Peptides against a protein of PDB entry 6DSZ. Designs and how they scored, part 17

Target 1, 361 residues: chain A of PDB entry 6DSZ
Amino acid sequence: NYVVTAQKPTAVNGCVTGHFTSAEDLNLLIAKNTRLEIYVVTAEGLRPVKEVGMYGKIAVMELFRPKGESKDLLFILTAKYNACILEYKQSGESIDIITRAHGNVQDRIGRPSETGIIGIIDPECRMIGLRLYDGLFKVIPLDRDNKELKAFNIRLEELHVIDVKFLYGCQAPTICFVYQDPQGRHVKTYEVSLREKEFNKGPWKQENVEAEASMVIAVPEPFGGAIIIGQESITYHNGDKYLAIAPPIIKQSTIVCHNRVDPNGSRYLLGDMEGRLFMLLLEKEEQMDGTVTLKDLRVELLGETSIAECLTYLDNGVVFVGSRLGDSQLVKLNVDSNEQGSYVVAMETFTNLGPIVDMCV

## One batch from the design tools (peptide; aimed at target 1 L281 L314)

Design b1_p12_2_s3 (made by RFdiffusion4, then SolubleMPNN; from b1_p12_2, 4 letters changed)
Fold by OpenDDE base, seed 5:
Structure b1_p12_2_s3 (fold): chain B 361 residues (1-361), chain A 12 residues (1-12)
Amino acid sequence: as target 1 above (361 residues)
Amino acid sequence: SLLEKALAELEA
């Protein structure tokens, strides 16, 4: 009887930062296949709090705070389309992860999208959006009293959505997405009507973006709008202002992940397929009327890390680099560069033992 | 630099 002690998964496929354990605690949550690891971020490093086994591979993991909640809730969607909303509850030494709501959101009909599962949450916590299948956008209304996650589909005319986000500062929930058609890639917005269960025309669109536009970043107020990341260019659009940059440095490798540093969306981390870490900077201009507008975009090379599957800024220049292909890292961003011109210092490395081949014998 | 300023603001 070879008890193959199933090694715990070490490859990271998602990470998020927020206040999950309490209103005061800063948490790092790490998804490793079916496992959720919960840490408290301390001055001494990451303190493990709880590990949770999930009913399937975690495909989406997002923190959100509905109005009137003191701490963040966690939305998880598995690769088998099991959705849940989780709450951390501690009573003395007893730690429980409470399922507030759950549901299976699988459709019987639909082509699973080749680009995988996308899950997004409206910044005002009105709904969850899911791109699971081509030509469909699934909506889960967020209702506090409902333990059952009910979803409905809205038909998307755009069959090949590349990425999608909810925009900030919208009266109605509004999505912004990159899609591909025979003419190329485009950006479009839709308002989501919960009442009518349909899309309304969004505030703006941008046709014929870069052919390899792959990511949408929703920008918080005061800027609003979205950043579109391509292979050669980074663009900003908010319906009024358009800016584009084409820094040569990003052409060397595809940007594959991003994370917002500032609540106001002034800084982002970008990771590419070579493990290069960048900072995207939004330069503001204050108008005479007190309005803040985007003046310029800049991309700066910080240094090199493990190839990030996900990035999350913690605090005090500390970044967690979640890696699927290599070792995950806790890195510090320094003000001064080293002799090699890098602003990145590895603080801790988390060994990735590679894919667990579940040999079902 | 702008970067160094941005990085310095992370430690504040």
Scores: peptide ipSAE 0.497, ipTM 0.935, DockQ to the pose 0.930
OpenDDE base, seeds 1, 2, 3, 4: peptide ipSAE 0.488, 0.478, 0.478, 0.488; ipTM 0.933, 0.931, 0.931, 0.933

Design b1_p12_2_s4 (made by RFdiffusion4, then SolubleMPNN; from b1_p12_2 with T2V E8R)
Fold by OpenDDE base, seed 5:
Structure b1_p12_2_s4 (fold): chain B 361 residues (1-361), chain A 12 residues (1-12)
Amino acid sequence: as target 1 above (361 residues)
Amino acid sequence: SVLEEALRELEE
């Protein structure tokens, strides 16, 4: 009887930063297959607080703060379509992760999307959106009194959604998505009506974007709008302003993940398939009326890390690099480059033991 | 550089 002590998964498949344990604590939450690890970010490094076993592989993990909550709540969706909203509670030394709401959001009919599960939360916490199946957008209304996560589907005419986000600063919940049709890839927006359970026409669209446009970044106010990342180009659109850049450096490897550094969306981290880390900078222009508009986009190479599955900025130039293929890292962004021109220094490395091959003996 | 300025702002 070889009790193969099931080694804990070490491959990271998601990470988020926020205030989950308290309003004051900065937390790093790491998804490792079926496990959620919760850390407090301190000046001394990452302090482990709690590890939580989930009833399935974590597919979506997002922090959100409904109006009137003092700290963030955690939305988790598993690969088996179990959804939950979790709250951290501490009473003295007793730490509890409480399920505020749960539900299974699996449909009996639908083709699972080839690009996998996408889960997004409206910035105003009105709803959760899920792209689980082709031609369907699932909506979970966020209601404080509802312990059961109820969802409904809205039909998407666009069958091949590549990525989707909720936009900021919209009167109604508004999604922005990249989709593919026989004519190429396009960007479209829809308003989501909770009342009518349908899409309304969104504020803007952009037809015929780059053929390899793969990611949407929703940009907070004051800029608003979205960034579209492709293989060769990065574009910005907010309905009134359009800007595109094609920095040669991004052609070398596909950008696969991103994370917002600034609350106002002035800076983003980008990671590519070679482990290169970039900063995307949004240059502002202040208008005479006090409005802020986008002047330019810049991409700067910071350095090299493990190949990121996910990135999250913590604080003080510290970034967590969650890796599935390699070791995860805590890295520091330095003001001065090293002799190799890198601004990245590894502070801590977390060994990835690779996929636990379930040797069914 | 613009990058160095942006990186300096992260330490503030």
Scores: peptide ipSAE 0.525, ipTM 0.942, DockQ to the pose 0.935
OpenDDE base, seeds 1, 2, 3, 4: peptide ipSAE 0.518, 0.501, 0.501, 0.520; ipTM 0.941, 0.937, 0.937, 0.941

Design b1_p12_3 (made by RFdiffusion4)
Pose (drawn by RFdiffusion4):
Structure b1_p12_3 (pose): chain A 361 residues (1-361), chain P 12 residues (1-12)
Amino acid sequence: as target 1 above (361 residues)
Amino acid sequence: STLQEALEELEE
């Protein structure tokens, strides 16, 4: 027999922003399935540079540039457990994606978990963290000689884990995650020590959270902490400091995705399965000593995009809406809600044949 | 009003 592609996969599973082509090159990297798309934000709008194609299902896609690098290094993990670090190199008149490092990191003894694979990267590029199998947190230290991507497993007493994030602004690599056991589910803190290959007691106390907490947000350096998005209550956790708001405006649909807007983290974007687009706020309270603290949380609806699996703010009040169930699109957010109450205006839609359930000729 | 201010800052 023989199989050809009549149409490339159009559903968007992942999208990230960063400086990948050069420095201050606002790149939008869109992950379809086996395809990877790279764009440069120009005055025209989204203009592509190179659409590559891999022999795997892109499951983790994150950007970073470690200590003393020219441009961000891209990291990709295949669902069949193929890991690689890439680098856009336009040295010549052509374009080559050099593979700085690669390595298969499958464990012969783990069970894939509910909520699938999670790929997290250290705030200061100390290591790559993986959550492939239940009870096994895999660490991949980041240096130069680790070109044949080597790795080691730590053990995780917490068996059922929902979402994991690396915390900003800590003494060393620290992890914040939501896990489940009997008696509801909780949030616990750990410290990754890649010198002894163990877990150390985390920075702060284990808190009880909402029963349906589904997302953890890594809050940047000026504030520090973690934001946990459940079904009905949005909570902020940072050591002893704790804030939460529970608007009934949210419970109608589960919040699925989040994106950081400002570098400060004062504004975030949220998405519903009903197709909404929220703005999560961390309002500031600059005090007498020239320091900045955080006072409250406020969530107010912006309008509605399409159902988003990915979410990304690009530039000049524009957000790329990566839709898996429908057309992905481009959106302009305006201060003046011109028509109705929607601060959201569609600029461009991308044909997504969506989940093809049935068909005929 | 607070949202409009946040969006104004976003446009800048």

Design b1_p12_3_s1 (made by RFdiffusion4, then SolubleMPNN; from b1_p12_3, 4 letters changed)
Fold by OpenDDE base, seed 1:
Structure b1_p12_3_s1 (fold): chain B 361 residues (1-361), chain A 12 residues (1-12)
Amino acid sequence: as target 1 above (361 residues)
Amino acid sequence: SRLEEALRELES
């Protein structure tokens, strides 16, 4: 009996960094189809802690820390619309992944969006937002005592949402999204009322953005607002300030993923379809009143990696490059460039053997 | 460069 050990999935479709195993541990969590891998980031590299099989392909994976929690919780949504909130518990050598809450958030009626599932969490952990279907925004209120994830829908007039995020520093949960209509692509904001289960007018909007605007990045305080990434341009808007750049270098290949480096949103990593890694820098200007405003945006080429499906900054200039099409990598960002002008050095490469097609024969 | 300064801050 050759136990053909089913080859584990190696293609990465998501990654996140946070404090999941403890308040002190820095973790890297990697989604590989139905598999969740949990690592501790150490000075010596990645230490594997646990692998978890999920009952479906992981579509959304986000860490969040509700008020009063000592460590991060993990939200997972599968491609079959099974949602759960997971907690890591360790007692001695015994490791358990505890389901704090779960639910199925599938709707009986709705057109699945062409851009797939989007899941976002309010920075203040008031709610989870889901764009699953055109014309609907699903809200999961976050309540500590609720073991059953209950969701409701808010009708969204904008049928073709491209990307959506929750903004930082808002009194009420506020979403910012890029949408397409017959006139082009636009950015809009809505406040989400949990009480009334409706949208209220958001703080700002920007009509007629770049035709290929594809990603929204919510920027933390003190800057606030959002970055909109297109094919040719990167724009910032916070309601009071607008700034746009069109660096020729980003026109060469489409930016497909991003990750925040600094808690204050001063730096981001960007990955494109050619495996180029960029740093987006937000240059600050300190006003006489102590307020910080955005002075400028800059994009700098760091080097080349595997084509990233996802990026996550770890610590000390170390970045995990999760790849679906190629080998995933752990890379170091160096202060000094090499002879080729690259600031990127591969530390470790993780062989991608391709997707396990579960051929149900 | 500003980039090098930004990268140096990551090692601190």
Scores: peptide ipSAE 0.491, ipTM 0.938, DockQ to the pose 0.898
OpenDDE base, seeds 2, 3, 4, 5: peptide ipSAE 0.474, 0.472, 0.485, 0.485; ipTM 0.934, 0.934, 0.936, 0.936

Design b1_p12_3_s2 (made by RFdiffusion4, then SolubleMPNN; from b1_p12_3, 5 letters changed)
Fold by OpenDDE base, seed 5:
Structure b1_p12_3_s2 (fold): chain B 361 residues (1-361), chain A 12 residues (1-12)
Amino acid sequence: as target 1 above (361 residues)
Amino acid sequence: DRLKKALEELES
């Protein structure tokens, strides 16, 4: 009986940064299949704090801070549709991960979407949205007193949602999504009514976007709106302003992940299928009335990393590159390029042992 | 250089 000590998974399938352990600590949370690793980001590097086993593969992992919470809470959804909201508690040396709420959000009827599970949280923490099945948008209202995560479905007329986000700065929770129909890919917005459990018309739409539009980035205030990432183009829309760029450099490989650098959404990191790391820059224009508008979009090549499944900016130009296919990395963004024109330096590499083929002997 | 400025702001 070779007890193959099941090696811990090393492939990263998600990462997030926030203040989970305390209001003051900057944390990196890493999802590795069924395991959640919690680190504190320090000047010396990543300090491990806790590892948590989950009852299933982590499909969604998002930090959020409801009004009146001093630190972030963690939403997790597993591939088997188990949802929970977790809180970190420490008393002396005792560390507990507390389940604030939980529930199973699986539907008995529905076609699982080909693009997999999407989970999003309203920036004002009014609800969680889930795209699990074609033609359905699941809503979990966020109520502090409810230990049971109750969900309801809203029917989507758009059957093939590619990506979806909640927008910032909306009076009502508003989603923005890319969808495909027989005429191509489009962007649409809906307001989500918790009271009526229905969609209302959103503030804007953009029909006939790029055929390979694949990602939505919700942009914080003051810009608001969304960025749509395609194979050949990057577009911005907020209902009043539209901008599009088609930098030739992004045509070489598909952008597959992104992360916001600045709280105001002025800079983003983009990763492609070749492991290239880009910075997307939003250039502001200040109007005479004090309003800030988007003047231009720019994409700059920073360098090369492992192929990112997820990216998260930490602090001081340090980025965690979570990789599923290769080694994960902690990288530093330098002000000056090296001899090869790269602004990226690997600080630490985390060996990915690959999928442990369970050889059932 | 806008990129340089953007990168400098990360170290501040």
Scores: peptide ipSAE 0.487, ipTM 0.935, DockQ to the pose 0.895
OpenDDE base, seeds 1, 2, 3, 4: peptide ipSAE 0.484, 0.477, 0.475, 0.484; ipTM 0.935, 0.934, 0.933, 0.934

Design b1_p12_3_s3 (made by RFdiffusion4, then SolubleMPNN; from b1_p12_3, 5 letters changed)
Fold by OpenDDE base, seed 5:
Structure b1_p12_3_s3 (fold): chain B 361 residues (1-361), chain A 12 residues (1-12)
Amino acid sequence: as target 1 above (361 residues)
Amino acid sequence: DLLKEALAELEK
């Protein structure tokens, strides 16, 4: 019996940055199938801290900081609908990943959405939202004392949700989503009532967006609202202001991932299917009343990387490029372009050995 | 250049 030592998965299917190990440490968390890798970001690079085996393929991985927490907690949802909230605890040299809460959020009734699992967290940590099945939005209320994650479903009239996010700066938890109907793709918002377990009318909607609108980015205050990314256009809407750009450069390949650089949502990284890395820039206009409004959107090509499944900005112009199809990379964004016009320099490359075909012999 | 300014701010 050759126990083929199962090679550790190397394909990255998720990454997040935050303060998981401590309030001060900057962490990179990488999901590789069933494995979670935790790093501390240092001036010298990534320092491995812990590896955690999960009870399934990680489908959602999000950091969040409830009120009164000194550091981020980690929400994980597996492809088999096992949900958990994890906390990092260190006591001297002993490192423990503690499950604060867990639950299975699988429904017996429902068609799994073709676009896969979407998991989102309210910026104010009031709830987790899950799009698992067509026509359903699952809500997990965040309660500090509950070790068991309880969920309920709200019916969505919109059967074909493409992407969904919670908006920032909303009195009630508010989702913004792209959906498809026979007339095309549209953007809609709903307020989520925990009390009534229903949707209320959201602050705005945008009918007839680009046919290939695929991603929603929730924009923090002061701008608020959302960015909608399509194949041909990038649009912004916050209920009061609408902006659209159609930079020709994004038509060459579909944008497939994004990450916010600035806490205030002034800059984003975008990755496309060709491994091109872009910066999306939100230009500010200060009004006479001191309000900040969005003046313009710009997209700038930074350079080329491995095809990103996920992107996360670390610090000091360093970006982690998580790749499923190729090697993952740490890249540095330079102020000056090289001879080829690229602002991207690879600092470190992490070899992807490809899918472990478990040949059950 | 907005990009250069944006990139320069990342190193601070």
Scores: peptide ipSAE 0.589, ipTM 0.952, DockQ to the pose 0.883
OpenDDE base, seeds 1, 2, 3, 4: peptide ipSAE 0.580, 0.577, 0.571, 0.583; ipTM 0.951, 0.950, 0.950, 0.951

Design b1_p12_3_s4 (made by RFdiffusion4, then SolubleMPNN; from b1_p12_3, 4 letters changed)
Fold by OpenDDE base, seed 5:
Structure b1_p12_3_s4 (fold): chain B 361 residues (1-361), chain A 12 residues (1-12)
Amino acid sequence: as target 1 above (361 residues)
Amino acid sequence: ERLKEALKELEE
């Protein structure tokens, strides 16, 4: 019996940055199939802290900080619909990843969505939202005392949701989503009532967006609203203001991932299918009343990386490029471009050995 | 110029 020590997965399918190990530590968390890798970001690079085996492929991985928590908690959903909330606990040299809550959120009825699993967390940590099945939005209320993740479904009239996020700065949890119907793609918002377990009318909608609108980015305050990324255009809407840009450079390849650089949502990283890395910049205008409004959107090509499945800004211009198809990278964003006009320098490369063929022997 | 400024702010 050759115990082939199954090679650890190297393809990255998710990454997130936050303060998971402590309030002070900056962490990079990397999802590699069924494995979660936890690093501390240091001046010397990534320091490995812990690896955690999960009971299935990680489909969603999000950090969140409920009120009164000193550090972030981790929400994980697997491809088999096992949900958990994890906490890092260290006591001396002993490191434990504890499960605060868990549950299986699979439904017996429903068509799995073709665009896969989407998991989102309300910025105020009131709920987790899941798009698992067409025509359903699953809600997991976040309650401190409940070890069992209980979920309920709200029916979506919109059957073909492309992407969904919770908006910032909303009195009630509010989702913004791109959906497709026979007339095209549209953006809509709904308020989520936990009490009534239903949707209420959201603050705004935008009908007939770009036909290939594929991603929603929720923008923090002071701007609020959302960015909609398409193949040809990037648009912003917050209910009061609409802006659109159509930079020719983004038409060359589909943007497939994004990450917020600034806490206030002034800058985002964008990655496309060719491994190009962009900066999306939100230009502010301060009004006489002290309100900040979005003046313009700008896209700048930074350089090329491995094809990103996920991006996460760390610190000091360092970005982790999580790649499924190629090698993952730590890259540095430089102020000055190189001879090729690139602002991106690879600092470290993590070899991707490809898909682990689980040879079921 | 704006890009350089934006990139410089990342190092602060």
Scores: peptide ipSAE 0.453, ipTM 0.923, DockQ to the pose 0.893
OpenDDE base, seeds 1, 2, 3, 4: peptide ipSAE 0.450, 0.441, 0.434, 0.450; ipTM 0.924, 0.921, 0.920, 0.923

Design b1_p12_4 (made by RFdiffusion4)
Pose (drawn by RFdiffusion4):
Structure b1_p12_4 (pose): chain A 361 residues (1-361), chain P 12 residues (1-12)
Amino acid sequence: as target 1 above (361 residues)
Amino acid sequence: SLEEELEEMEEE
């Protein structure tokens, strides 16, 4: 027999922003399935540079440039457990994606977990963290000689884990995650020590959270902490400091995705399965000693995009809406809600044949 | 306010 592609996969599973082509090259990297798309934000709008294709299902896609690098290094993990670090190199008149490092990191003894694979990267590029199998947190230290991507497993006493994030602004690599056991689910803190290959007691106390907490947000350096998005209550956790708001405006649909807007983290974008688009706020309270603190949380609806699996703010009040169940699109957010109450205006839609349930000729 | 936050976003 023989199989050909009559149409590339159009559903968007992942999208990230960063400086990948050159420095201050606003790149939008869109992950379909086996395809990877790279764009440069120009005055025209989204203009592509190179659409590559990999022999794998892109499951983790994150950007970073470690200590003393020219441009961001891209990291990709296949669902069949193929890890690689890539670099856009336009040295010549052509374009080549050199593979700085690669290595298969499948464990012969783990059970894939509910909520699938998670790929997290250290705030200061100390290591790559993986959550492939239950009870096994895998660490991949980041240096130069680790070109044949080597790795080691730590053990995780917490068996059922929802979402994991690396915390900003800590003495060393620290992890914040939501896990489940009997008696509801909780949030616990750990410290990754890649010198002894163990877990150390985390920065702060284990808190009880909402029963349906589904997302953890890594809050940047000026504030520090972690934001946990459940079904009804949005909570902020940072050591002893703790804030939460529970608007009934949210319970109607589960919040699925989040995206950081400002570098400060004062504004975030949220998405519903009903197709909404929220703005999560961390309002400031500059005090007498020239320091900045955080006072409250406010969530107010912006309008509605399409159902988003990915979410990314690009530039000049524009957000790329990566839709898996429908057309992905481009959106302009305006201060003046011109028509009705929607601060959201569609600019461009991308044909997504969506989940093809049935068909005929 | 929300409008102020959006204005700051456009300025940036």

Design b1_p12_4_s1 (made by RFdiffusion4, then SolubleMPNN; from b1_p12_4, 5 letters changed)
Fold by OpenDDE base, seed 5:
Structure b1_p12_4_s1 (fold): chain B 361 residues (1-361), chain A 12 residues (1-12)
Amino acid sequence: as target 1 above (361 residues)
Amino acid sequence: SLEDALKELEKE
């Protein structure tokens, strides 16, 4: 009886930063297939706190803080459409991960989308949105008293959604998405009515974006709006202002992940398929009335890392690079470049043992 | 500059 000690998965498929264990602790949460690892970020590095087994591969992992909560809650969706909202509770040395709400959000009818599962949370915590199937947008209303995650579908006319986010600063929950039709790729917005369970016309649209537009970044206030990342271009739109850049450096490899550095959305990290790490900078212009507008966009090469599946900025220029294909890394961003012109230094490397080949014995 | 942007990260 070879007890193949099932090696724990080491490939990272998601990571998030927030305040999950307490209001004061900065946490790094790492999804490794069916495992959730919880760390506290300290001056000495990552301190492991808890590992949690999930009832399936983690497909979505998002932190959110409903009004009146002192710390973040964790939304998880598995690849088998099991949804839960988790809370961290500690009583002395006893650590519990409490399921506040759960549900299965699988539909009996629908084509699973080719671009996989997308899960997003409204910045005001009014709802969770899920793109699971073509032509459907699933909504989970967030209610504090509801232990059962109930969802409903809204029909989406746009069958081929590439990416979707909730926008910031909207009176009603508003999604922004890239979609493809026979004429190309486009950006559209919809308001989501919880009452009527339908879409209303959103504040803006942008037809005929770059053919390879693949990612939407929702930008916080004061800028608002969204960044659209393509193969050749990065564009910004907020309904009133449009900006586009086409830095030659991004054409060399496809940008595949992003993470916001600043709470106000002035800086983002971008990772590409070659493991290059970039900073996207939003240059502000202060108007005479005290309004802040976007003046320009810049992209700067920071250096090279493992190929990121996910990026998350921690603190003090420290970034976690979650890798599926290579070793995950904790890296430091330095003010001064090294002899090779890199601003990136690896602090710690986490060995990826690769896919556990299920040797069916 | 990029340097200025990176210097801001050390103050957090």
Scores: peptide ipSAE 0.404, ipTM 0.900, DockQ to the pose 0.903
OpenDDE base, seeds 1, 2, 3, 4: peptide ipSAE 0.397, 0.389, 0.386, 0.396; ipTM 0.897, 0.896, 0.895, 0.896

Design b1_p12_4_s2 (made by RFdiffusion4, then SolubleMPNN; from b1_p12_4, 4 letters changed)
Fold by OpenDDE base, seed 5:
Structure b1_p12_4_s2 (fold): chain B 361 residues (1-361), chain A 12 residues (1-12)
Amino acid sequence: as target 1 above (361 residues)
Amino acid sequence: SLEEALRKLEEE
């Protein structure tokens, strides 16, 4: 009986930054298969606080702060469609992760989407949206008093959703998504009616985007709208303004992850399949009426890291690079480039031992 | 500039 002590998973499949342990603490949360690791970000580095075993592989991990909460709550969805909302509580030295709400959101009927599970939260915390199955958008209303996560489905006419986000600054919860049909890839918006459990027409659409458009970034106010990332182009649309760039440098490798640096959405980090780290910059123009509009988009190469599965900006130019294929890294963005022209310096490397081949002997 | 953008990160 070789009790192979199952080595803890080291491959990172998700990471988020927020204020989970307290309103004051900056936390890094890392998903490693079934394991959630919680760190406090300090001037000295990452301080481990708690590890949590989940009842399945973490597929979605998002922090959100409902109205009246002093700190963030954590939404987790597993690959087996177990959903929960977690709260961190500390009483002296006792640390508890409390399940505020839970539920299984699996449908008996549906084709699991080829692009996997997508989970998104409305910026105003009105609902959680889930793309689990083709032709369905699942909604979990966020109710403070409900311990049971109840969901309903809205039918999507668009069967092949590539990516979806909730938009910012919308009176009603509004999704923006890239989808594919026989004519190509397109961007569409829908308002989500909780009352009627249906989609209403969204504020805008963009037909015939780049054929390889793969990611939607919802942009906060004052800009609003969304960024669409493709293989060859990055586009912005907010209903009133459209901008597109096609920087040659992004054609070399597919951008696979992104993270917002600034709360106002003026800067983003982008990671590609070669481990290149970019900054996407939104240049603002202030109008005479005091409105802020997007003037231009720029992409700058920062340097090279491990191939990111996920990126999260922490603080002070420090970025966590969560890697599934390589070692995860804590990196510093420097103002000055090194001799190789890189602005990236590795501060810490977290060894990835690769997939635990459970040799069931 | 990129430098200005990166400098701002250290001031935050």
Scores: peptide ipSAE 0.403, ipTM 0.910, DockQ to the pose 0.909
OpenDDE base, seeds 1, 2, 3, 4: peptide ipSAE 0.402, 0.391, 0.387, 0.394; ipTM 0.911, 0.909, 0.906, 0.908

